Peptides against a protein of PDB entry 2ODG. Designs and how they scored, part 65

Target 1, 89 residues: chain A of PDB entry 2ODG
Amino acid sequence: MTTSQKHRDFVAEPMGEKPVGSLAGIGEVLGKKLEERGFDKAYVVLGQFLVLKKDEDLFREWLKDTCGANAKQSRDCFGCLREWCDAFL

## One batch from the design tools (peptide; made by RFdiffusion4, then SolubleMPNN)

Design b2_p21_8_s3 (from b2_p21_8, 13 letters changed)
Fold by OpenDDE base, seed 4:
Structure b2_p21_8_s3 (fold): chain B 89 residues (1-89), chain A 21 residues (1-21)
Amino acid sequence: as target 1 above (89 residues)
Amino acid sequence: SELEEQVKLAEKKGEELRKKA
């Protein structure tokens, strides 16, 4: 599968204080919903990804339940965090 | 899964704490 430029931009460098909306698959709509739930920074979502032991099914289901992400959005977000971790964790 | 349920429960509790604070 191909990746977006947004994905490539995110996985290319340490995420620091990047907002949650910088994650691939997380647009303005999902980003706002995540922020309302306390997931305002990308690293907070990373934390959840790690707590779920990097499990794709668990993470994607969590994202769906938390902000209403569809299959593509959750896939893109998962892939973004997975590849970031492979590079920097 | 058991892990997923615990994580969700923890976050729900966290949200409630933030609302009270």
Scores: peptide ipSAE 0.111, ipTM 0.642, DockQ to the pose 0.062; fails the geometry check
Fold by OpenDDE base, seed 1:
Structure b2_p21_8_s3 (fold): chain B 89 residues (1-89), chain A 21 residues (1-21)
Amino acid sequence: as target 1 above (89 residues)
Amino acid sequence: SELEEQVKLAEKKGEELRKKA
């Protein structure tokens, strides 16, 4: 498979204060829903990812339940965070 | 808060699933 430019842009540099919508797979619709649940920054979602011990199934299920992410969106988001962690943690 | 509840729920769910594995 191939990644998006959005994915590459995210994993290439420190996360900082990037909004949740900067995560691959998280568009405006999902981003707004996540923000309404308190996940306004990408690093907050990163926190959830880490709390779930980087488990793909748990994280993707959580993302689906929380904002309605479909399979591709949750996969893209998971992959984005996984690769970011590989580079920076 | 909503955020805190989401985190707690995820932690609990994760623990339960791991125990059953």
Scores: peptide ipSAE 0.188, ipTM 0.719, DockQ to the pose 0.101
Fold by OpenDDE base, seed 5:
Structure b2_p21_8_s3 (fold): chain B 89 residues (1-89), chain A 21 residues (1-21)
Amino acid sequence: as target 1 above (89 residues)
Amino acid sequence: SELEEQVKLAEKKGEELRKKA
């Protein structure tokens, strides 16, 4: 499968203060839900990704439970964070 | 999973502590 331009844009540079909605798979709807739960920045979701030890199943299930992400959205978000970490950690 | 449950519990506890402070 191919990645989106949104994915490529995110993994290409330091995360900084990017909003949670900058993550691949996280649109306006999911972004607002995440923000309501305190996950307003991409780095907060990164933190959760790392706490879950970069485990795909754990992270994707967490994302589904937290904001209602579907399979594609959670897969895209996971892949985005995985590749960002591969580049910058 | 067990790990997810622990994370959820920790986050809940953290929020409770923030509300008390």
Scores: peptide ipSAE 0.032, ipTM 0.561, DockQ to the pose 0.063
Fold by OpenDDE base, seed 3:
Structure b2_p21_8_s3 (fold): chain B 89 residues (1-89), chain A 21 residues (1-21)
Amino acid sequence: as target 1 above (89 residues)
Amino acid sequence: SELEEQVKLAEKKGEELRKKA
């Protein structure tokens, strides 16, 4: 499987204060919806990812329910966080 | 806050599903 440059940019370094929209799979539309729910920073979504014990199905379902992410968007976002955690957590 | 509720909902859902599995 291939990854986007956006994914590579995110997983390459500590996420710091990066906005939620910096996550792979999270574009402007989904980003705005997440921000409206209080998920303004990537690390807040990381928090949910960790609360859900890094479970792919649970996280992707949550993302779908929270911002309407489709299968590809949720997959990209999950993969982005998983690989970031593998490198930095 | 809405954020707090979202976190709690996710935790509750995760806990429920893991108990079923």
Scores: peptide ipSAE 0.189, ipTM 0.720, DockQ to the pose 0.117

Design b2_p21_8_s4 (from b2_p21_8, 10 letters changed)
Fold by OpenDDE base, seed 3:
Structure b2_p21_8_s4 (fold): chain B 89 residues (1-89), chain A 21 residues (1-21)
Amino acid sequence: as target 1 above (89 residues)
Amino acid sequence: SALEEQVKKARELGEEALAKA
């Protein structure tokens, strides 16, 4: 599968203090919902990704339950974090 | 709350990961 430019931009460099909305699959709507629940930065979602041991099913289910992400959004977000971790961790 | 504790744990692991990157 091909990736978006947003995905490529995210995985190309350390994420630092990037907002949660910088994650692939996370647009304005999902970003606001995540921020309201305390997941305000991309690295906090990264943390949850790691809490769930990088398990795709668990993470995507969590994202769906937390902010209402659909299948594509959760897949894009998971892939973004997985590839970032492969590059930098 | 459960959500607050979840966020706290996530934030801690995320910060740790950034320090390693």
Scores: peptide ipSAE 0.825, ipTM 0.968, DockQ to the pose 0.848
Fold by OpenDDE base, seed 1:
Structure b2_p21_8_s4 (fold): chain B 89 residues (1-89), chain A 21 residues (1-21)
Amino acid sequence: as target 1 above (89 residues)
Amino acid sequence: SALEEQVKKARELGEEALAKA
């Protein structure tokens, strides 16, 4: 599948303190909802991704339940984190 | 709350991951 520039920018470098909205698939609407629930930085969502053992179905379901992400948004976010982990962990 | 605990655990694992990266 073709990735976005946002995805490529995220996976290209360490994420540090990047905001949650820097994740592919997470726009301003979803980002605000995640922030309100305590997932304010990309690395916190990374943490949840790891808590769920990098399981795609579990993560995407969690994201949907937490911020209302649709299938494309959750797919994009999952892929972004998976590829980042492959590169840096 | 359950959400607060979830966030706490996620934050801890995320910080650990960043330290390893």
Scores: peptide ipSAE 0.825, ipTM 0.968, DockQ to the pose 0.841
Fold by OpenDDE base, seed 2:
Structure b2_p21_8_s4 (fold): chain B 89 residues (1-89), chain A 21 residues (1-21)
Amino acid sequence: as target 1 above (89 residues)
Amino acid sequence: SALEEQVKKARELGEEALAKA
């Protein structure tokens, strides 16, 4: 499937202290909801991705339940983190 | 709370991952 420029920009470099909104699939609305719940940085969501053992169904369900992400948003976010991990971990 | 513990674990694993990257 075709990826967004936002996805490509994220997976191309170390994420450091990037805000949660830098993740593909996470816009301003979802980003604010994640921040309100303590997931303020991209690496905190990465941590949750790893807690769930990189399981796609579990992660996408968690994201939906946590911030209301739809199927495309959760797919984009999962793919973004998966490819980042493949490149840097 | 359960959410606070979830965030704590996520933050710890995330920081660990960044240290390895």
Scores: peptide ipSAE 0.823, ipTM 0.968, DockQ to the pose 0.828
Fold by OpenDDE base, seed 4:
Structure b2_p21_8_s4 (fold): chain B 89 residues (1-89), chain A 21 residues (1-21)
Amino acid sequence: as target 1 above (89 residues)
Amino acid sequence: SALEEQVKKARELGEEALAKA
C-alpha cells in the first residue's frame, strides 16, 4: 500500500490545532460534515480513534456512519492516525 | 444528546493525547 503526500505531511509533525480536513482521506466535503457534527479539529477525531481503542473496524464504521466516508477514505484516515500515534504517542 | 456526549469524550481524550505527545 502507498500513502499520499497529505498523509506523509500529517504524520511527520505534531498535529496541534490542525483542522479535521488535514487528515488523510478527509477532504472538504467530509471535513464539513465532521465539523457540523462537532469534530472540527484533527485531535477530536484522534480522540474518537482512541475512544475506540484504535480498532480499525470500529473506527472506519464510525467514520462512515458519521460523515459518509467510503472505504478508501476511511482506510486513509485510519492509517494516518495509526501512524501518527506510533510516531508521537 | 448522544452525539454531543460522543464529541465531548473524543475531545477530552484528544486533548489528553496531545498533552502527552
Scores: peptide ipSAE 0.826, ipTM 0.968, DockQ to the pose 0.822

## One batch from the design tools (peptide; made by RFdiffusion4, then SolubleMPNN)

Design b2_p22_1_s1 (from b2_p22_1, 9 letters changed)
Fold by OpenDDE base, seed 5:
Structure b2_p22_1_s1 (fold): chain B 89 residues (1-89), chain A 22 residues (1-22)
Amino acid sequence: as target 1 above (89 residues)
Amino acid sequence: SMEEIVERARELGEAAREKALA
């Protein structure tokens, strides 16, 4: 599978204070829902990803339950964080 | 459990957001 430019942009640099909507798979709708649940920055979602020990199934299920992400959105978001961690963690 | 951790993380995140927006 090919990655999006959004994915490539995110994994290319430290995430700093990037908003949650900068994550691949997280559009405006999901981003707003995540923000309402306290996950307003990408690094907060990263924190959840790490608390779940980078487990794909757990993270994708969490994302689905938290903001209603579909399979593609959760897959894209997981892949984005996984590759970011591979590069910077 | 992971379920408890996920829920607690959400609660803490919401509390943090409330603080940030105050």
Scores: peptide ipSAE 0.078, ipTM 0.611, DockQ to the pose 0.104
Fold by OpenDDE base, seed 3:
Structure b2_p22_1_s1 (fold): chain B 89 residues (1-89), chain A 22 residues (1-22)
Amino acid sequence: as target 1 above (89 residues)
Amino acid sequence: SMEEIVERARELGEAAREKALA
């Protein structure tokens, strides 16, 4: 599978204070829902990703339950964080 | 175990949410 430009932009540099909506697969709708649940920054979602030990099924299920992400959105978000971690952790 | 990891993640997530929204 190919990645989006949004994915490539995110994994290319330290995420710093980027909003949660900067994550691949997270648009305006999901971003707002995540923010309302306290996940306003990308690094907060990164934290959840790491607490789940980078497990794809667990993370994607969490994302679905938290903001209603569909299969593609959760896959894109997971892949985005996975590749970011591979580059910067 | 994976079950423990999920539960801990849930607890930490809820705590973080509460703090962020306080």
Scores: peptide ipSAE 0.057, ipTM 0.617, DockQ to the pose 0.106
Fold by OpenDDE base, seed 4:
Structure b2_p22_1_s1 (fold): chain B 89 residues (1-89), chain A 22 residues (1-22)
Amino acid sequence: as target 1 above (89 residues)
Amino acid sequence: SMEEIVERARELGEAAREKALA
């Protein structure tokens, strides 16, 4: 599978204070919902990803339950965080 | 609610721990 430019932009550099909406698969709709639930920064979602031991199924299920992400959105977001961690963690 | 989300996240975290230990 190919990745988006949004994915490539995210995994290419340190995360810093990037907003949650900078994550691949997280658009304005999901970003707003995540922000309302306290996940305003990408690193907060990263935290959840790490708490879930980087498990794909559990993370994608969490994302679905938390903001209503569909399969593609959760896949894109998971892949984004996985590859970022491979590079920087 | 936020409480429900937090609880669900906790449950999923525990499941992840179990997977890691298995």
Scores: peptide ipSAE 0.042, ipTM 0.567, DockQ to the pose 0.074
Fold by OpenDDE base, seed 1:
Structure b2_p22_1_s1 (fold): chain B 89 residues (1-89), chain A 22 residues (1-22)
Amino acid sequence: as target 1 above (89 residues)
Amino acid sequence: SMEEIVERARELGEAAREKALA
């Protein structure tokens, strides 16, 4: 498996106030849907990730149900948050 | 169940929507 540059850019530094669209797997379409649901910042999605105890299946299912993410998008987003947490949490 | 956990998590997210978008 390989990661995108978007993934590498996200996991390389503290999250700060980065918008939700900065997450790997979250493009303009999914980002807009997440923002409409109150997930405007990447750290809000991180919060959901942590509430679900970093469980991949639970998180990816939530993401699918919340914004319609497909398998690749949810996998990329999960991997992005997991690796960020490994580095900074 | 997994379904119930996911649903509760979704509800918690939606409960914060108005505050997050304000």
Scores: peptide ipSAE 0.081, ipTM 0.630, DockQ to the pose 0.086

Design b2_p22_1_s2 (from b2_p22_1, 12 letters changed)
Fold by OpenDDE base, seed 4:
Structure b2_p22_1_s2 (fold): chain B 89 residues (1-89), chain A 22 residues (1-22)
Amino acid sequence: as target 1 above (89 residues)
Amino acid sequence: SMAETVALAEKLGREAREKALA
């Protein structure tokens, strides 16, 4: 599958304090919903990704249930975190 | 198991998030 420039920008460097909206697949609408649930930084979503043992189905279902992400959005977000972890974890 | 993983994920960070949202 092809990736977006947003994905490439995220996986290219340490995450630091990047906002949740920096994650691929997370736009303004989903970002605001995540922030309202306490997931304001990308690293908080990374934390959820990690406690779910990097499981794709569990994470994508969680993202759907938490902010209403569709299949493409959850796929993009999962792929973004997976590749970031492969590079920096 | 999947159920155990989900339960762990729900537990971890809950208190911190609740405090942050208060």
Scores: peptide ipSAE 0.089, ipTM 0.671, DockQ to the pose 0.092
Fold by OpenDDE base, seed 1:
Structure b2_p22_1_s2 (fold): chain B 89 residues (1-89), chain A 22 residues (1-22)
Amino acid sequence: as target 1 above (89 residues)
Amino acid sequence: SMAETVALAEKLGREAREKALA
């Protein structure tokens, strides 16, 4: 299994004020939907990830329910946050 | 607003946990 450059770019540094769309698996479509629901920054999604205690199934289901993410998108987003947390949390 | 943000966070948290227990 390989990661995308977008994933690598995100996990390489503190996320700061990066927009939600900077998360792997979150493109323009999903990003807009997340923003409409109040998740405008990557760190807000990180917050949800942490509230769900980093549980993959819960997070991916939440992402699907919240913005319509498919399996790949939710997997990519989860992996992105997991590896970011491994490095910086 | 801050109040709306907090309310949303709390709501989503509860809903997620309730769904997990179902």
Scores: peptide ipSAE 0.134, ipTM 0.711, DockQ to the pose 0.054
Fold by OpenDDE base, seed 5:
Structure b2_p22_1_s2 (fold): chain B 89 residues (1-89), chain A 22 residues (1-22)
Amino acid sequence: as target 1 above (89 residues)
Amino acid sequence: SMAETVALAEKLGREAREKALA
């Protein structure tokens, strides 16, 4: 499989205060929706990811329900957080 | 269980978001 440069940029370093829109699969539309729901920083979405025990199905379903992410967007976002955690958590 | 995990996530998520959006 191939990844986007956005994915590679995110998983390459500690996420710090990066906005939610820096996550792979999260564009301006989804980012705005997430921000309106209180998920303004990438680390808040990371928190949800961790509370869901890093479960792919649960996280992707949550993302879909929360901001309307499609299958590719949720897959990209999940993969981004999974690989970030593998590197830094 | 997965059901318990979802319930916990929903609870904690709501609490966190409500505070953030207040």
Scores: peptide ipSAE 0.091, ipTM 0.681, DockQ to the pose 0.106
Fold by OpenDDE base, seed 2:
Structure b2_p22_1_s2 (fold): chain B 89 residues (1-89), chain A 22 residues (1-22)
Amino acid sequence: as target 1 above (89 residues)
Amino acid sequence: SMAETVALAEKLGREAREKALA
């Protein structure tokens, strides 16, 4: 499987204050829904990812339930956070 | 357990969101 440039850009550096929409798989639609639910920064979603103990199924299900992410979107977002954590956590 | 993890995530997430949206 290949990754997007958006994924590569995200995992290449500390995420700092990057908006939630900077996460791979999170476009404008999902980003706005996440923001409406209090997930405005990528690190807030990272927090949820970590609280779920990096479990792929739980995280992807949460993302689906929270903002309506489809399978590809949730997979891309999970992979983005996983690889970021591998590099920086 | 994973069930406990989900419960924790729901609790902490809800609390965090309520604070963030206040």
Scores: peptide ipSAE 0.089, ipTM 0.684, DockQ to the pose 0.108

Design b2_p22_1_s4 (from b2_p22_1, 9 letters changed)
Fold by OpenDDE base, seed 3:
Structure b2_p22_1_s4 (fold): chain B 89 residues (1-89), chain A 22 residues (1-22)
Amino acid sequence: as target 1 above (89 residues)
Amino acid sequence: ELEELVAKSRELGEAARERALA
């Protein structure tokens, strides 16, 4: 599989206060929807990822239900968080 | 509010779990 530069930029350093839109797969449209639901920071989405025990199916379904992410977007976002956790958690 | 966010997060997580198991 290939990753985007956005993915590589995110997984390369501590998450800090990065906005939710910095996550791979989360563009402007999905980012706004997530922000409207209270998920304004990447670490808030990380929290949900961890609550779901890093389960891919559960997380991707949650993301779909929460902001309407398609399969590609949810896959990219999941992979982004998984690899970030591998490096920093 | 934070409390609302927590509640929504839980509800969405539970719904996702149910769908994944169906």
Scores: peptide ipSAE 0.063, ipTM 0.613, DockQ to the pose 0.063
Fold by OpenDDE base, seed 2:
Structure b2_p22_1_s4 (fold): chain B 89 residues (1-89), chain A 22 residues (1-22)
Amino acid sequence: as target 1 above (89 residues)
Amino acid sequence: ELEELVAKSRELGEAARERALA
């Protein structure tokens, strides 16, 4: 599958203090919901990703339950974090 | 709300551990 430019921009460099909305699959709507739940930075979502041992099913389910992400959004977000970790972790 | 965040993280970690051991 092809990736978005947003994905490529995120996985190309350390995420630092990037907002949660910088993650692929996380638009303004989902970003706001995540922020309301305390997930304001991309690294906080990364934390959940890592706590879940990078398990795709668990992470995507969590993301859906937490902010209402659909299948594509959760897939994009998972892929974004996976590839970022492959590069920098 | 940090307390909720920590609690959720712990729950997710426990679930992941159980899944890995199953």
Scores: peptide ipSAE 0.031, ipTM 0.582, DockQ to the pose 0.099
Fold by OpenDDE base, seed 5:
Structure b2_p22_1_s4 (fold): chain B 89 residues (1-89), chain A 22 residues (1-22)
Amino acid sequence: as target 1 above (89 residues)
Amino acid sequence: ELEELVAKSRELGEAARERALA
């Protein structure tokens, strides 16, 4: 599938202190919800991704339950983190 | 194993929420 520019921007460089909203699939609405749950940085969501051993189904379900992400949003976010990890872990 | 991982993820989320609201 075609990736967004937002995805490409994220996976191209170290994550650092990027806000959670920098993740593909995470817009303003989902970002705010995640921040309210303590997930203010992208690396915190990365932490959840890694705790779940990079499992797509588990992560996407978690994201849905945590912030209400739909299928596309969770897919985009998962893909973003997966490709980032492939490059930098 | 997977059920345990899901539970852990939720626990971490709850803890993060509590910290954010404190």
Scores: peptide ipSAE 0.050, ipTM 0.597, DockQ to the pose 0.100
Fold by OpenDDE base, seed 1:
Structure b2_p22_1_s4 (fold): chain B 89 residues (1-89), chain A 22 residues (1-22)
Amino acid sequence: as target 1 above (89 residues)
Amino acid sequence: ELEELVAKSRELGEAARERALA
């Protein structure tokens, strides 16, 4: 499988204050829904990812339930956070 | 809202911990 440029851009540098929409798999629609739920920054979603102990199934289910992410979107987002953590945690 | 976010996050975290200890 291959990653998107958006994924590569995210995992290449510290997350900082990047908006939630900077996460791979999170477009404008999902980003807006996440922001409405209080997940306005990528690091807030990272927090949820870590609280779920980086479990793929739990995280992807959460993302689906929270913003309606489909399988590809949740997979892309999970992969993005996993690889970011591998690089920076 | 932030209050709901925190509550839900805690709930999911507790569930995850429970699964890890099972």
Scores: peptide ipSAE 0.030, ipTM 0.570, DockQ to the pose 0.088

Design b2_p22_2_s1 (from b2_p22_2, 11 letters changed)
Fold by OpenDDE base, seed 3:
Structure b2_p22_2_s1 (fold): chain B 89 residues (1-89), chain A 22 residues (1-22)
Amino acid sequence: as target 1 above (89 residues)
Amino acid sequence: SAEALKEAVAEAERAGREALAR
């Protein structure tokens, strides 16, 4: 499966203080909803990803429930965090 | 368990909202 440039840019370097919207699959709409729930930075979502023990089903379900992400958005976001962790964690 | 993890995430979400509200 081909990834987006947004995905490639995110997984290429430490995420630092990048906003939640820098995550693949997270656009302006989802980003705002996540921020309202306390997820303003990408690393906060990373935290949830790790709390859920990197489980794809749990994370994608959580993302859907938290911000209304659709299947593609949750897949893209999960893949983004998974590959980032593989590279840097 | 899945339920335990979901509860942990819910707590983290609450903490995040509280932090941003400060």
Scores: peptide ipSAE 0.082, ipTM 0.615, DockQ to the pose 0.119
Fold by OpenDDE base, seed 2:
Structure b2_p22_2_s1 (fold): chain B 89 residues (1-89), chain A 22 residues (1-22)
Amino acid sequence: as target 1 above (89 residues)
Amino acid sequence: SAEALKEAVAEAERAGREALAR
């Protein structure tokens, strides 16, 4: 599976205060929906990812239910957070 | 907003409980 430049940029450094839209798979449409639900920063989504014990199926299902992410978007977002955690957590 | 943050926290807590129940 090929990763995007957006993915590589995100996993390369501490996420700090990066907006939720900086996550791979999260564009402007999904980002706005997440922000409306209180998930405005990437680290808030990271928190949800960790609460779900880094489980792929649970996280991708949550993302779909929360903002309408499709299979590719949820896969990209999951992979982004997983690899970030592998590097920095 | 404060309400949006409160909802996000509540959602995370519910999701956590549901995940642990599986």
Scores: peptide ipSAE 0.153, ipTM 0.701, DockQ to the pose 0.134
Fold by OpenDDE base, seed 4:
Structure b2_p22_2_s1 (fold): chain B 89 residues (1-89), chain A 22 residues (1-22)
Amino acid sequence: as target 1 above (89 residues)
Amino acid sequence: SAEALKEAVAEAERAGREALAR
């Protein structure tokens, strides 16, 4: 499976204060919903990813329930965080 | 358990919303 340029841009460097919308799979619609739920920064979503012990099914289910992400969006977001963690955590 | 983890996430969500509201 191929990755987007958005994914590659995110996993290439420390995420710092990047907004939640910088995550692959998270567009303007999902980003706004996440922000309304207290997830304004990418690192907050990273926190949930880590709380869920990097479990793909749990994380993707959470993302779906939290902002309505579809299968592709949740897959892209999960892959983005997994690869970022492999590089920097 | 999966349910325990979901509860932890829910708590984190509430804390986040409260922080942004301050």
Scores: peptide ipSAE 0.075, ipTM 0.606, DockQ to the pose 0.119
Fold by OpenDDE base, seed 5:
Structure b2_p22_2_s1 (fold): chain B 89 residues (1-89), chain A 22 residues (1-22)
Amino acid sequence: as target 1 above (89 residues)
Amino acid sequence: SAEALKEAVAEAERAGREALAR
C-alpha cells in the first residue's frame, strides 16, 4: 500500500487553519458532513483523535458514526493524523 | 473506557456545533 499525495501534503507541515477537507480520506461529501457537526477545521478532528487517545478503532468508529466514512476513508484519515502527530506533536 | 471517551467526543461535537452557530 502507498499513501496519497494528499496524505503527504498534510503530514509535511503544521496544519494551522487547514479545513477539515485537507485530511486524507476526507473529501467534499464527508467534509461537509463533518462541518455540519462542528468539525470545520482539521485541528478539530485532531482534537477528537487526541480525545480518543489516538486509538485507531475508536477513531475510525467515531469517524464512521459521525460522517459515514467507509473503511478506506477512515483508515486514510487515521493514518494522516497519526503520522502528522508523529512529526509535530 | 470506551464509553467515557464516547461521552467526551459527544460533548465536543455539541460544543463545535454551538460555536459555529454563533
Scores: peptide ipSAE 0.086, ipTM 0.618, DockQ to the pose 0.119

